Peptides against a protein of PDB entry 6EJA. Designs and how they scored, part 85

Target 1, 276 residues: chain A of PDB entry 6EJA
Amino acid sequence: VEYMPANPVRIAFVLVVHGRASRQLQRMFKAIYHKDHFYYIHVDKRSNYLHRQVLQVSRQYSNVRVTPWRMATIWGGASLLSTYLQSMRDLLEMTDWPWDFFINLSAADYPIRTNDQLVAFLSRYRDMNFLKSHGRDNARFIRKQGLDRLFLECDAHMWRLGDRRIPEGIAVDGGSDWFLLNRRFVEYVTFSTDDLVTKMKQFYSYTLLPAESFFHTVLENSPHCDTMVDNNLRITNWNRKLGCKCQYKHIVDWCGCSPNDFKPQDFHRFQQTARP

## One batch from the design tools (peptide; made by RFdiffusion4, then SolubleMPNN)

Design b2_p16_4_s1 (from b2_p16_4, 7 letters changed)
Fold by OpenDDE base, seed 4:
Structure b2_p16_4_s1 (fold): chain B 276 residues (1-276), chain A 16 residues (1-16)
Amino acid sequence: as target 1 above (276 residues)
Amino acid sequence: AFARQGNDGGEGDGLP
């Protein structure tokens, strides 16, 4: 018997989507849709076809909205963080949407647990923030991520301008840019005027892959640091041999890696996971 | 949990 919370959390799903995979998105959306949750969809500025399709969906469901603003994001671009930050602000300003958790997804994500399982889990841990750390040497992470380098997003490119220092007194962390954040922490990130949030927003506006590190770093250096759970409830197929080919060098002045697709033989991994 | 396909997201891998 699964635990049924008395006060189930309501989730704001932020979908950041691009391309033309409308059918894929539709399938994913149907899989995650529930009347008690909220769906805020950002469609890349360049993906007009997808935008039209998503608008059709938003007109059919009262708990589905599309961002009135659209960013032209690139892989590793600082604008992705801007997208999340703006979406967070929007969601907090939507007083008619009483969400408890922020979950970001793309069209490439798919739920492998039921909504009830997810809600039960998050309801139990509603005061926690779920961010997955890199699990490696931190210095190596900083170096590999280029966090000690200054980047500028311009003309659909991440230009490496030079070296920079990590802000003094800040413990930098990071990992996955897919996470689950509680409303309280999102409020803090959005509205806090403390030195940490202010400096980190500035710092990460010139950062490659900023969403992979910003929220980790802010959380771990904030008064909310004790709410971190090193689990993002994502299953990704990391195979560096196959995923690290410096395939984004035409977009960013840096080498990057991407996760790989799961194959049918990997299905057992979904069954063996203990987390929802 | 959510399973991720494709190449959305990633990680840095140093200087090219």
Scores: peptide ipSAE 0.385, ipTM 0.896, DockQ to the pose 0.836; fails the geometry check
Fold by OpenDDE base, seed 2:
Structure b2_p16_4_s1 (fold): chain B 276 residues (1-276), chain A 16 residues (1-16)
Amino acid sequence: as target 1 above (276 residues)
Amino acid sequence: AFARQGNDGGEGDGLP
């Protein structure tokens, strides 16, 4: 018997989208849409066609809103973290949207479990935060991510300015920039004035791929550290041999990797997951 | 759970 929560969690889905794939986004949106959830959509500043399409959707549903501000984000750009942080603040200030969890998605995501399964799971673990760590040597992670390097996002480029030190007393972690965060932790990140949050916001404003490490690091060094679950409920087809070709040198002064598309032979992986 | 396609996101891979 599937667990049916008495007080089901309500989800704020933050969609960060770009490009022209309106039909794909529409299909994904329909797959994740539920009247009890909330959808806050950021469209890249450069994606005007998509923005127009998304606005049409927002006018049809009261629980769908589009960010009035739009950022031009690049791969690995610090502005992506800014996008999330601003969206979190916006969502917390929307008193008419009583959400319990923050979930970020892109147009490339698609649900592989039902809404009921997701809600049941999150309702059972409503006090937890779901962040996936890199699962490798931390020193190697720091080196590969360039966390010990200072970056500046300017003119649609991530400029590497030099070396920097990791703040003392901070245990840096990271992995996937796709996560599920409970409202309490989002409140902490958004409104805390403690040294940890303040310093990390500053530190990660000059960081490559900041969303892959900021929330992990803040969480693990915060009073909420015991709420971390090393699972982000994402399935991504990582093939480093195919996906790591330093293909982003034109936009960042660093080498990067990207995931690969799933092939039909990979679809069995969706069915073997133990958790929604 | 959610499945991801394409090259959205990524990870660092060291000095170029």
Scores: peptide ipSAE 0.379, ipTM 0.890, DockQ to the pose 0.835; fails the geometry check
Fold by OpenDDE base, seed 1:
Structure b2_p16_4_s1 (fold): chain B 276 residues (1-276), chain A 16 residues (1-16)
Amino acid sequence: as target 1 above (276 residues)
Amino acid sequence: AFARQGNDGGEGDGLP
């Protein structure tokens, strides 16, 4: 018998989707849908077909909403962080949605554990924030990510303008831009006027792949630093030999990597583990 | 947990 929490957490799922994969999204949505959770969906500004489909879904469920604003995001673009930050603000302003955790997903994600398992786990660790760090040399991470470079998103391109310094007194960290954040930390990020949050929002507005580092860095330098768990509850097939081909140089003035599709040989990785 | 299928997202890999 699985542990059933007395006060189960409620999740705000933020879905950032693009393209035309409506059927795939629908399947994923059905897999993660529960009446006790909330679903806030941002559709890329350019994906009008998908937007129409998602709007239909939102009209069928009271706990599903679509962002009234839409951004045209690019791979590695600073606008992706803006999307998350605005979504967080919106969700906090929705007083009729008492969510406890923020989880971001895309149409490429699929649950491999039950809702009960996820809820039980997050209810047990409701005061924690789940961010996965890179697990490498931090200086190397900074260099590879281009965090010491200034970028400007303009005309669907990330322009590298030059070098910059990491702010003094800030311990920079990062890793995956897929995470689980508790409401308290989201409130801090959204409404704090302290120097850390203000400075980091400015810094990361000119950063490549900002969502991979912003929340890590803010959390680890904040009064909430002791709430970090180095696990984002994501399984991603990283094969750098296949995924690192500088394939985004036409979009960003930098090289990047992407994860790869799982193969049947990889399915053993989905087996039950200690974590949901 | 959630499994990611596809090539969405990524990480930096240095100067082009």
Scores: peptide ipSAE 0.383, ipTM 0.893, DockQ to the pose 0.804; fails the geometry check
Fold by OpenDDE base, seed 3:
Structure b2_p16_4_s1 (fold): chain B 276 residues (1-276), chain A 16 residues (1-16)
Amino acid sequence: as target 1 above (276 residues)
Amino acid sequence: AFARQGNDGGEGDGLP
């Protein structure tokens, strides 16, 4: 028997999608859909076919909305962080959607646990924020991520302009750009006018892959730092040998890596995890 | 938990 919390958390799923994989998105959406949750979908500005399909879905469900604004995001682009930040603001301004957690997903994600399991877990840890750190040498992380470099997103390219210094007094961290954030922290990120949030928003607007580091860094340096859990409830197949081929040089003035597809022989990994 | 399939997202890997 699955534990049913007395006050179950309600989730705002933010789906950032692109391309033409409408069927894949539909399958994923059906797998995560629940009447008590909320779904806010951003479709890449260039993905008009997908946008039309998503609009059709949004008309069928009252708890599904599509962003009226659309960004043309690129791999590693600063605009991805802008997308999340604007989505967060939008969701907080939707007073008719009382969500408790923010979860970002793409069309490539798929749930491997039940909704009840996820809700039960998050209801137990409703005051926590789930961000996965890189778990490596931080100096190496900074160098590899190019956090000490200034980037400008312009004309669908991330231009490297030069070197920069990491702000003094800030403990920079990062890892996965997939996370689960509670409403309170999202409110802080969205509405705080303190120096930390203000400076970090500015800093990360010129950062490569900003979503992989912004929320970690803000959280760990904020009054909410004690709410961090080093777990993002994601299973990702990282194989650097296969995924690190500097394949994004045409988009960014930097080398990058991507995760790889799971193969059937990897599926045992889904069963071994005890976390929801 | 969610499993991610494909190459969405990524990480930096240094200078080209």
Scores: peptide ipSAE 0.395, ipTM 0.899, DockQ to the pose 0.828; fails the geometry check

Design b2_p16_4_s2 (from b2_p16_4, 7 letters changed)
Fold by OpenDDE base, seed 5:
Structure b2_p16_4_s2 (fold): chain B 276 residues (1-276), chain A 16 residues (1-16)
Amino acid sequence: as target 1 above (276 residues)
Amino acid sequence: AFAVQGDSGGEGDGEP
């Protein structure tokens, strides 16, 4: 029997979706849906078909809402961070949704744990933030990510404008842009007016792949730094030989890598693991 | 782990 927490956490699932994979999204949604959680869905501004489908779902469930604003995001674009930050603000302003954790997902993600397992785990670690670091040399990470370069998102392109300095006194970190953040930290990121949050929001508004580093960096330099867990509870299929071909040059003035999809037949292997 | 991640996201791979 699974552990039943006395005060189970409630989750705000933020789904950032695009394209036309309505059936895939529907399957994933059904797999993660629970009446005690909240679902806030951002559909890319260009994905009108998907938006119509998602709106239909939101009308059927009271705990499902669609962002009234929609952004046209690109790979590596600063607008992705803006999407998350705005969604966080929206969710904090929804006083009728008492969520405890923020979890971002895409339509290509799929749960391998039950709701009870996830809730039990997060209820035990409700004061923690789950961010996966790169696990490499930090200087190399900065260089490879282009964090010392200034980028501008304009006309569906990330323009490299020049070099920049990393702010003094800031320990930069990063890794996966998929994470689990507790409400307390989200509140801090959203409403704090301290120098750290203010400077980092400005800094990362001109950053390539900002969601892969912003939350890590803010957390580790904040009063909440002791709440970091180097685990985002995700399994990613990385094959750099296949995924690192500088395939995004048409979108960004930088080289990038991407993970690969798993096959359905691979899922049984993941369900056998006991680790988060 | 909670979920498997699809082919979304990425990493910087340096200057072209």
Scores: peptide ipSAE 0.344, ipTM 0.885, DockQ to the pose 0.726; fails the geometry check
Fold by OpenDDE base, seed 4:
Structure b2_p16_4_s2 (fold): chain B 276 residues (1-276), chain A 16 residues (1-16)
Amino acid sequence: as target 1 above (276 residues)
Amino acid sequence: AFAVQGDSGGEGDGEP
């Protein structure tokens, strides 16, 4: 029997989508849609067809909104973090949307748990933040991510400008750019004027793949550090042999990896997994 | 786990 929380959390799903896969997005949206949650959708500035489709959806549901601003994001671009940060601010300013958790998704993601299961779980751990760390040597992570390098996003490219130092006294961490953040932490990230948040926002404005490290680093160095759970509740198909081909060198002055898609037949197997 | 993550995002893999 599923646990039914007395005060169920409400989720702000932030969907960052691009391309022309409207049917895929629609399928995923239907899978995650619930009347008690909120859906804030950012469509890449270049994806006008998809934007039109998403606007149609937003007109059908009162708890679905589309960002009035749109960014042209690139793989690894700093603008992706900007997208999340602005979305967070927007969501906090939407006083009519009392959300408790921030969850980001792409059109390629698909839920393997029911809404009840997700809500029950997050309601139990409503004070926690779910960020998945890289699980390897941190120095190697920094090196591989290029965190000690300065990047500038310009003209749809991440230009490597030179070397930089990691700020002193900061424990840098990172991993997945898919996470679940509670409202309290999002408020902190959005409105705090402390040195940590201020410096990190500046630092990560010139960072490759900033969303994979910004929230981890801010959280772990913040007064909220004890709320971190090293689990983003995502199953990712990492196959470095297949996914690490430096395939983004035309976009960024760095090598990158990407996870691989799961096959539809895999979903049944994962749905039966007890591990959150 | 809540969701299966598709082919999105990634990670750095060092200098070219």
Scores: peptide ipSAE 0.344, ipTM 0.885, DockQ to the pose 0.728; fails the geometry check
Fold by OpenDDE base, seed 1:
Structure b2_p16_4_s2 (fold): chain B 276 residues (1-276), chain A 16 residues (1-16)
Amino acid sequence: as target 1 above (276 residues)
Amino acid sequence: AFAVQGDSGGEGDGEP
């Protein structure tokens, strides 16, 4: 008998979707949908067909909403962080949605836990934030991520403008751009006017792949630093052979890898990696 | 880019 918490947490799932991933999105939505959670979906500005499909879904469920604003987000673009930050603000302003945790998803990843397991776990650790770090040499991470490079997102391209310094006194960290954040930390990130949040928002507005490092860095340098857990409790379909071909050079002045969409044959991985 | 499978992952970014 799975332990049912007396006060189960409610989750705001933020889905960032683009392209022709309608089938993938539908599969993921069916897998993660629960009446007690909330779903806030951003559809890329250029994905009009997908937007229409998502709007139709949102009209069928009271706990599903679509962002009234839409961004044209490119791979690695700084605008992805803006998308998350604006979504966080929106969700905090939705007084009729009492969510406790923020979880971001794409069509290329899944939580590794069942809903009951996830809720039980997060209810027990409701004061914690779950971000997976790279777990390697930090200097190497900075170099490989291009954190010491200045980027400008303009005209659907990430322009590398030159070198920059990491702000003094900041311990930079990062890894996965998939995270589970509690409401308290989201409130801090959204509304704090301290130097840390202000400077990091500015710094990361010129950063490649900002979501892979922003929240880690802010959390670890904040008064909430003791709430970090080095685990994001999810599976990403990572295949370097397929996803690491510098395929984004035409969009970004950098090389990177991307995860692949899950296929039905990939679902066996959930059973293999899911902890009992 | 950093991806995770379970509690493990890999880094996939670099200069051109």
Scores: peptide ipSAE 0.018, ipTM 0.612, DockQ to the pose 0.214
Fold by OpenDDE base, seed 2:
Structure b2_p16_4_s2 (fold): chain B 276 residues (1-276), chain A 16 residues (1-16)
Amino acid sequence: as target 1 above (276 residues)
Amino acid sequence: AFAVQGDSGGEGDGEP
């Protein structure tokens, strides 16, 4: 018998999308759509065609909204974090959308579990936050991630300006920029005026790939630190030998890599665990 | 796991 929660969690799906992959997005959207959830979609400022398509979708569903503001984000850009933070604020101000969890997605994502499974799982662990850590040496992570370097996003480029120090007393962590955050933690991130949140917002506004580390770091150093689960409920096809080629140096003054596309032979990986 | 997803990561200042 599958567990059916008495008070099922409601999810705010935040979609950050760009490009021209309207069909792909539509497919993904249909796969994740449920009447009890909420969908808040940010379309890159440069993706006007996609924006028009998304607007059309939003007019058809009452629980789908498009950000009235649009940012021009780049790979690794600090503006991506700004996008998430602003979307979080917007979602908290939407009193007619009583969501319990924040989940970010891109157009390239695809669910491998049912809505019922996800909801049941999150309803059981509604007080937890799901972030995946890098699983490496933290010092190495800092170095490789460039967290000890100061970056400025300007003119669609991440400029490396120099070196910087990690704030004292802060345990920096990070990993995946895909996560599941409960409303309580999102409220904390959005409205807290404590030194941690204030400093980290400032720090990460000059950080490369900030979403991969900001929420981890804030959570682990916050009063909510005991709510962290080192699992973002995602499967990523990481093969650094193939995906790490410094292919983004034209955009950022740093070497980065990206995951590889899944192939049919990788399907077995999706069936390894019973839980989402 | 909920979804198949992409990701990103820094690799440092130098070439791979």
Scores: peptide ipSAE 0.155, ipTM 0.801, DockQ to the pose 0.469; fails the geometry check

Design b2_p16_4_s3 (from b2_p16_4, 6 letters changed)
Fold by OpenDDE base, seed 2:
Structure b2_p16_4_s3 (fold): chain B 276 residues (1-276), chain A 16 residues (1-16)
Amino acid sequence: as target 1 above (276 residues)
Amino acid sequence: FFAAQGDSGGEGDGLP
């Protein structure tokens, strides 16, 4: 017997998209669209074609909105975190959208489970936050991520300015910048004025790839720390041998990696995975 | 629940 929640969670999908892959986005959108959910789409400031296409979609669906503000984000840029934080604030201020979970997606993402399965799962674990940790030595993570380095996003570049210290008393964590956050935690991140949130917002405004670490770190050091689940409910095609070529040095003063695109031959991975 | 292809990660000190 499948679990049918009495009070099914409603999801705010935040889509951060760029480029010209309108058709791909459309396919993905159709795959995740449901009338009971909400879709808030940020289109990169430089992606005007895509913005026009997305606006057309938003006019057709009452539960689809496009951010009136647009940021020019770069790989690893602090502005990506700003995008999420502003989106969270916007979503919380939209009183007509009673969402329960925040899920971020890109145009390259695709659902591998049904909406019913997702809703059932999240409804069962509605008090939890789903973030995937790096799964390696934390000191190594800090070094590899450059968390002990100060970065400044300026002129479409992440400039490394020097070294910095990790704030005392903070247990830094991170991993994937794809996550599922419950509304309560998002409210905390958005409106809390405690030292943790304040300091971390400041700290991560000068951080490379901040979205991979900010929410993990804030959550684990917050009163909500017991709500963390080390699973972001994502499958990523990571192959470091192929994806780690320091290919972003023209954008950031650091060496970074990216996952590889899934191919049809990878489809078996979706079928065989035991993860939700 | 989702296949993510836009994730990233740092791999260490790179010279400008």
Scores: peptide ipSAE 0.311, ipTM 0.854, DockQ to the pose 0.543; fails the geometry check
Fold by OpenDDE base, seed 3:
Structure b2_p16_4_s3 (fold): chain B 276 residues (1-276), chain A 16 residues (1-16)
Amino acid sequence: as target 1 above (276 residues)
Amino acid sequence: FFAAQGDSGGEGDGLP
């Protein structure tokens, strides 16, 4: 028997999508759609076909909205963090959408648990933030991520400008750019004027793959640090031997990796796992 | 709860 919370959390799903994979997105959307949740969709500025398709969906559901602004995002670009930060602000300003959790997704993501299971879990841990750390040597992480390098996103390219130092007194962390954040922390990130948030926003505006580290770093150095759970409730098909080929050097002045694609049969395997 | 397949991860400057 599944636990049914008395006050179930409501989720703001932020979908950052691009390309022409309308069918895939539609399938994923149908899989995660529930009337009690909210869906805020950003379509890449260059993906006009997809934008038209998403607009059609948004007209059919009152709890689905499309960002009126659109950014041209690139792999590893600082603009991805800007996208999340702006979407967070938008969602907080939508007073008619009382969401409790922020969850980011792409068109390639897919649920492996039921909505009831997700809601039950998050309702039990509504005061927590779910971010997955790299689980490795932090110095190595910094070097590999290029956090000690200055990058500028311009003309659909991440230009490496030079070296920089990690801010003193800041414990830098990171890992997955997929996370679940509670509203309270999102409010803090969005509206706080303290030195931490202000300086980190500035720092990460010149950072490669900023979404993989910004929220981790801000959370762990904030008064909300005790709310961190080292689990983003995601499963990724990581195989660095296959996914790390520096395949993005034409876009960024750095070597990057990507997780491998899952096949439909893989999802059945994951549903059998004991962990959510 | 979700299977994720987005791009992520740095692997250095990639220069010899």
Scores: peptide ipSAE 0.309, ipTM 0.849, DockQ to the pose 0.548
Fold by OpenDDE base, seed 1:
Structure b2_p16_4_s3 (fold): chain B 276 residues (1-276), chain A 16 residues (1-16)
Amino acid sequence: as target 1 above (276 residues)
Amino acid sequence: FFAAQGDSGGEGDGLP
């Protein structure tokens, strides 16, 4: 008999979506939808067609809501972190939604395990936070990410203004901007007034790709540091040879990469992966 | 648990 938790966790899925891929989003949504979870959807300010489609879905399900505010985000923009932070605040203020975990997704994501498996796993490890680190030289990571550079998001562009220093006494870390965070840590990030959270929010408001590093850094330097699991429970088709072309230099004053689309030839990886 | 296609990463300055 499969393990069934006595007190199953409830998940707040935060979907950050853009473009016109409403059918793709619908398929993904149907794949992850469950009556016991919650879905909070942010649609890019410029994606009005998609916004209309998502609003229709939200009217059909009581556990689906759309952000009343909308941001125009760009690749690597600091505004993406703002989107997550505001969504977290909103979700914490929704007292009628007793969620236990925060999971961010895009329209391009897809589940490769069942809901029961996910819930069982998170219920077993409900006190943990799941963030994937880069797993390489940290100094190199800082340099490649441009964490020692000051950026300003303005007019749909990430402007590099100059150099900056990493805050004293802070151990910077990062990796994937896809994560699973428990409610307790989200509460800490949202409402703490300690020096760590205050300084990091300020620091990362001028950071490129802030979501890839903010939560890692805050967690590892916080009283909750022992709750980190170096696994975001995601699989990505990451091939730097194919995905690193500095294709975003027109938007950001930096060079970045993106993962590649999964092909049928890649499906065997889903079956053989060591992580759930 | 999820296949993600929206991840990214920095690769340095890459500017002249």
Scores: peptide ipSAE 0.303, ipTM 0.852, DockQ to the pose 0.535; fails the geometry check
Fold by OpenDDE base, seed 5:
Structure b2_p16_4_s3 (fold): chain B 276 residues (1-276), chain A 16 residues (1-16)
Amino acid sequence: as target 1 above (276 residues)
Amino acid sequence: FFAAQGDSGGEGDGLP
């Protein structure tokens, strides 16, 4: 028997999608769709076919909207963070959508728990923010991520311009760019004019893979720092030995890594994981 | 709650 909260949280699912995987997206959408949640979909500016397909879906459901703006994002690009930040602002300005949590997804993601389980869990921890840290030495993380390097996104490339210093007094953290953020923290990130948010937005606008570190860093240095849970409620098929081959050097002036696709033989991981 | 397969992770300079 699933626990039914008295005041169930409502989720804003932000889908950042690209390519032509319309069928995959449709399957994933159907798997996560619920009438009480909200779905805000950003389709890459270059993915016009997918955009047309998503628009059709948005016309069929009142709780599904498509971003009127579209960005052309690249792997590791600062524009991905811009996409999330703009989506957050949009969602906060949608007064008719009373969402409680922000969850980002791609077309390749898929739920491994039921909606009831997710809602029950988040309703219990509605005041928390779920971000997964790297779990390594922080200095090593900074070095490997290139956080002490200045990058500029231009012409579909992340140009490394030089070195930079981490701002003093800031505890830098990061890890996964998949997270679950409560509305209160999203409001803070979106509308706060304090020195932290202002400086970090500027700092991360010139950062490689900014979504992997921005929200972690802002949260941990903010008045909301005690709300962090080191768990993003995701399972990722991560294997650095297989996924770290500097395969993105044609896009970014840095070496990056990617998780591997799940295969049928990986199914056991979904069943055996202790993480929600 | 979700299986994620998006790109992530820096691995250093790696430039010649």
Scores: peptide ipSAE 0.298, ipTM 0.849, DockQ to the pose 0.543

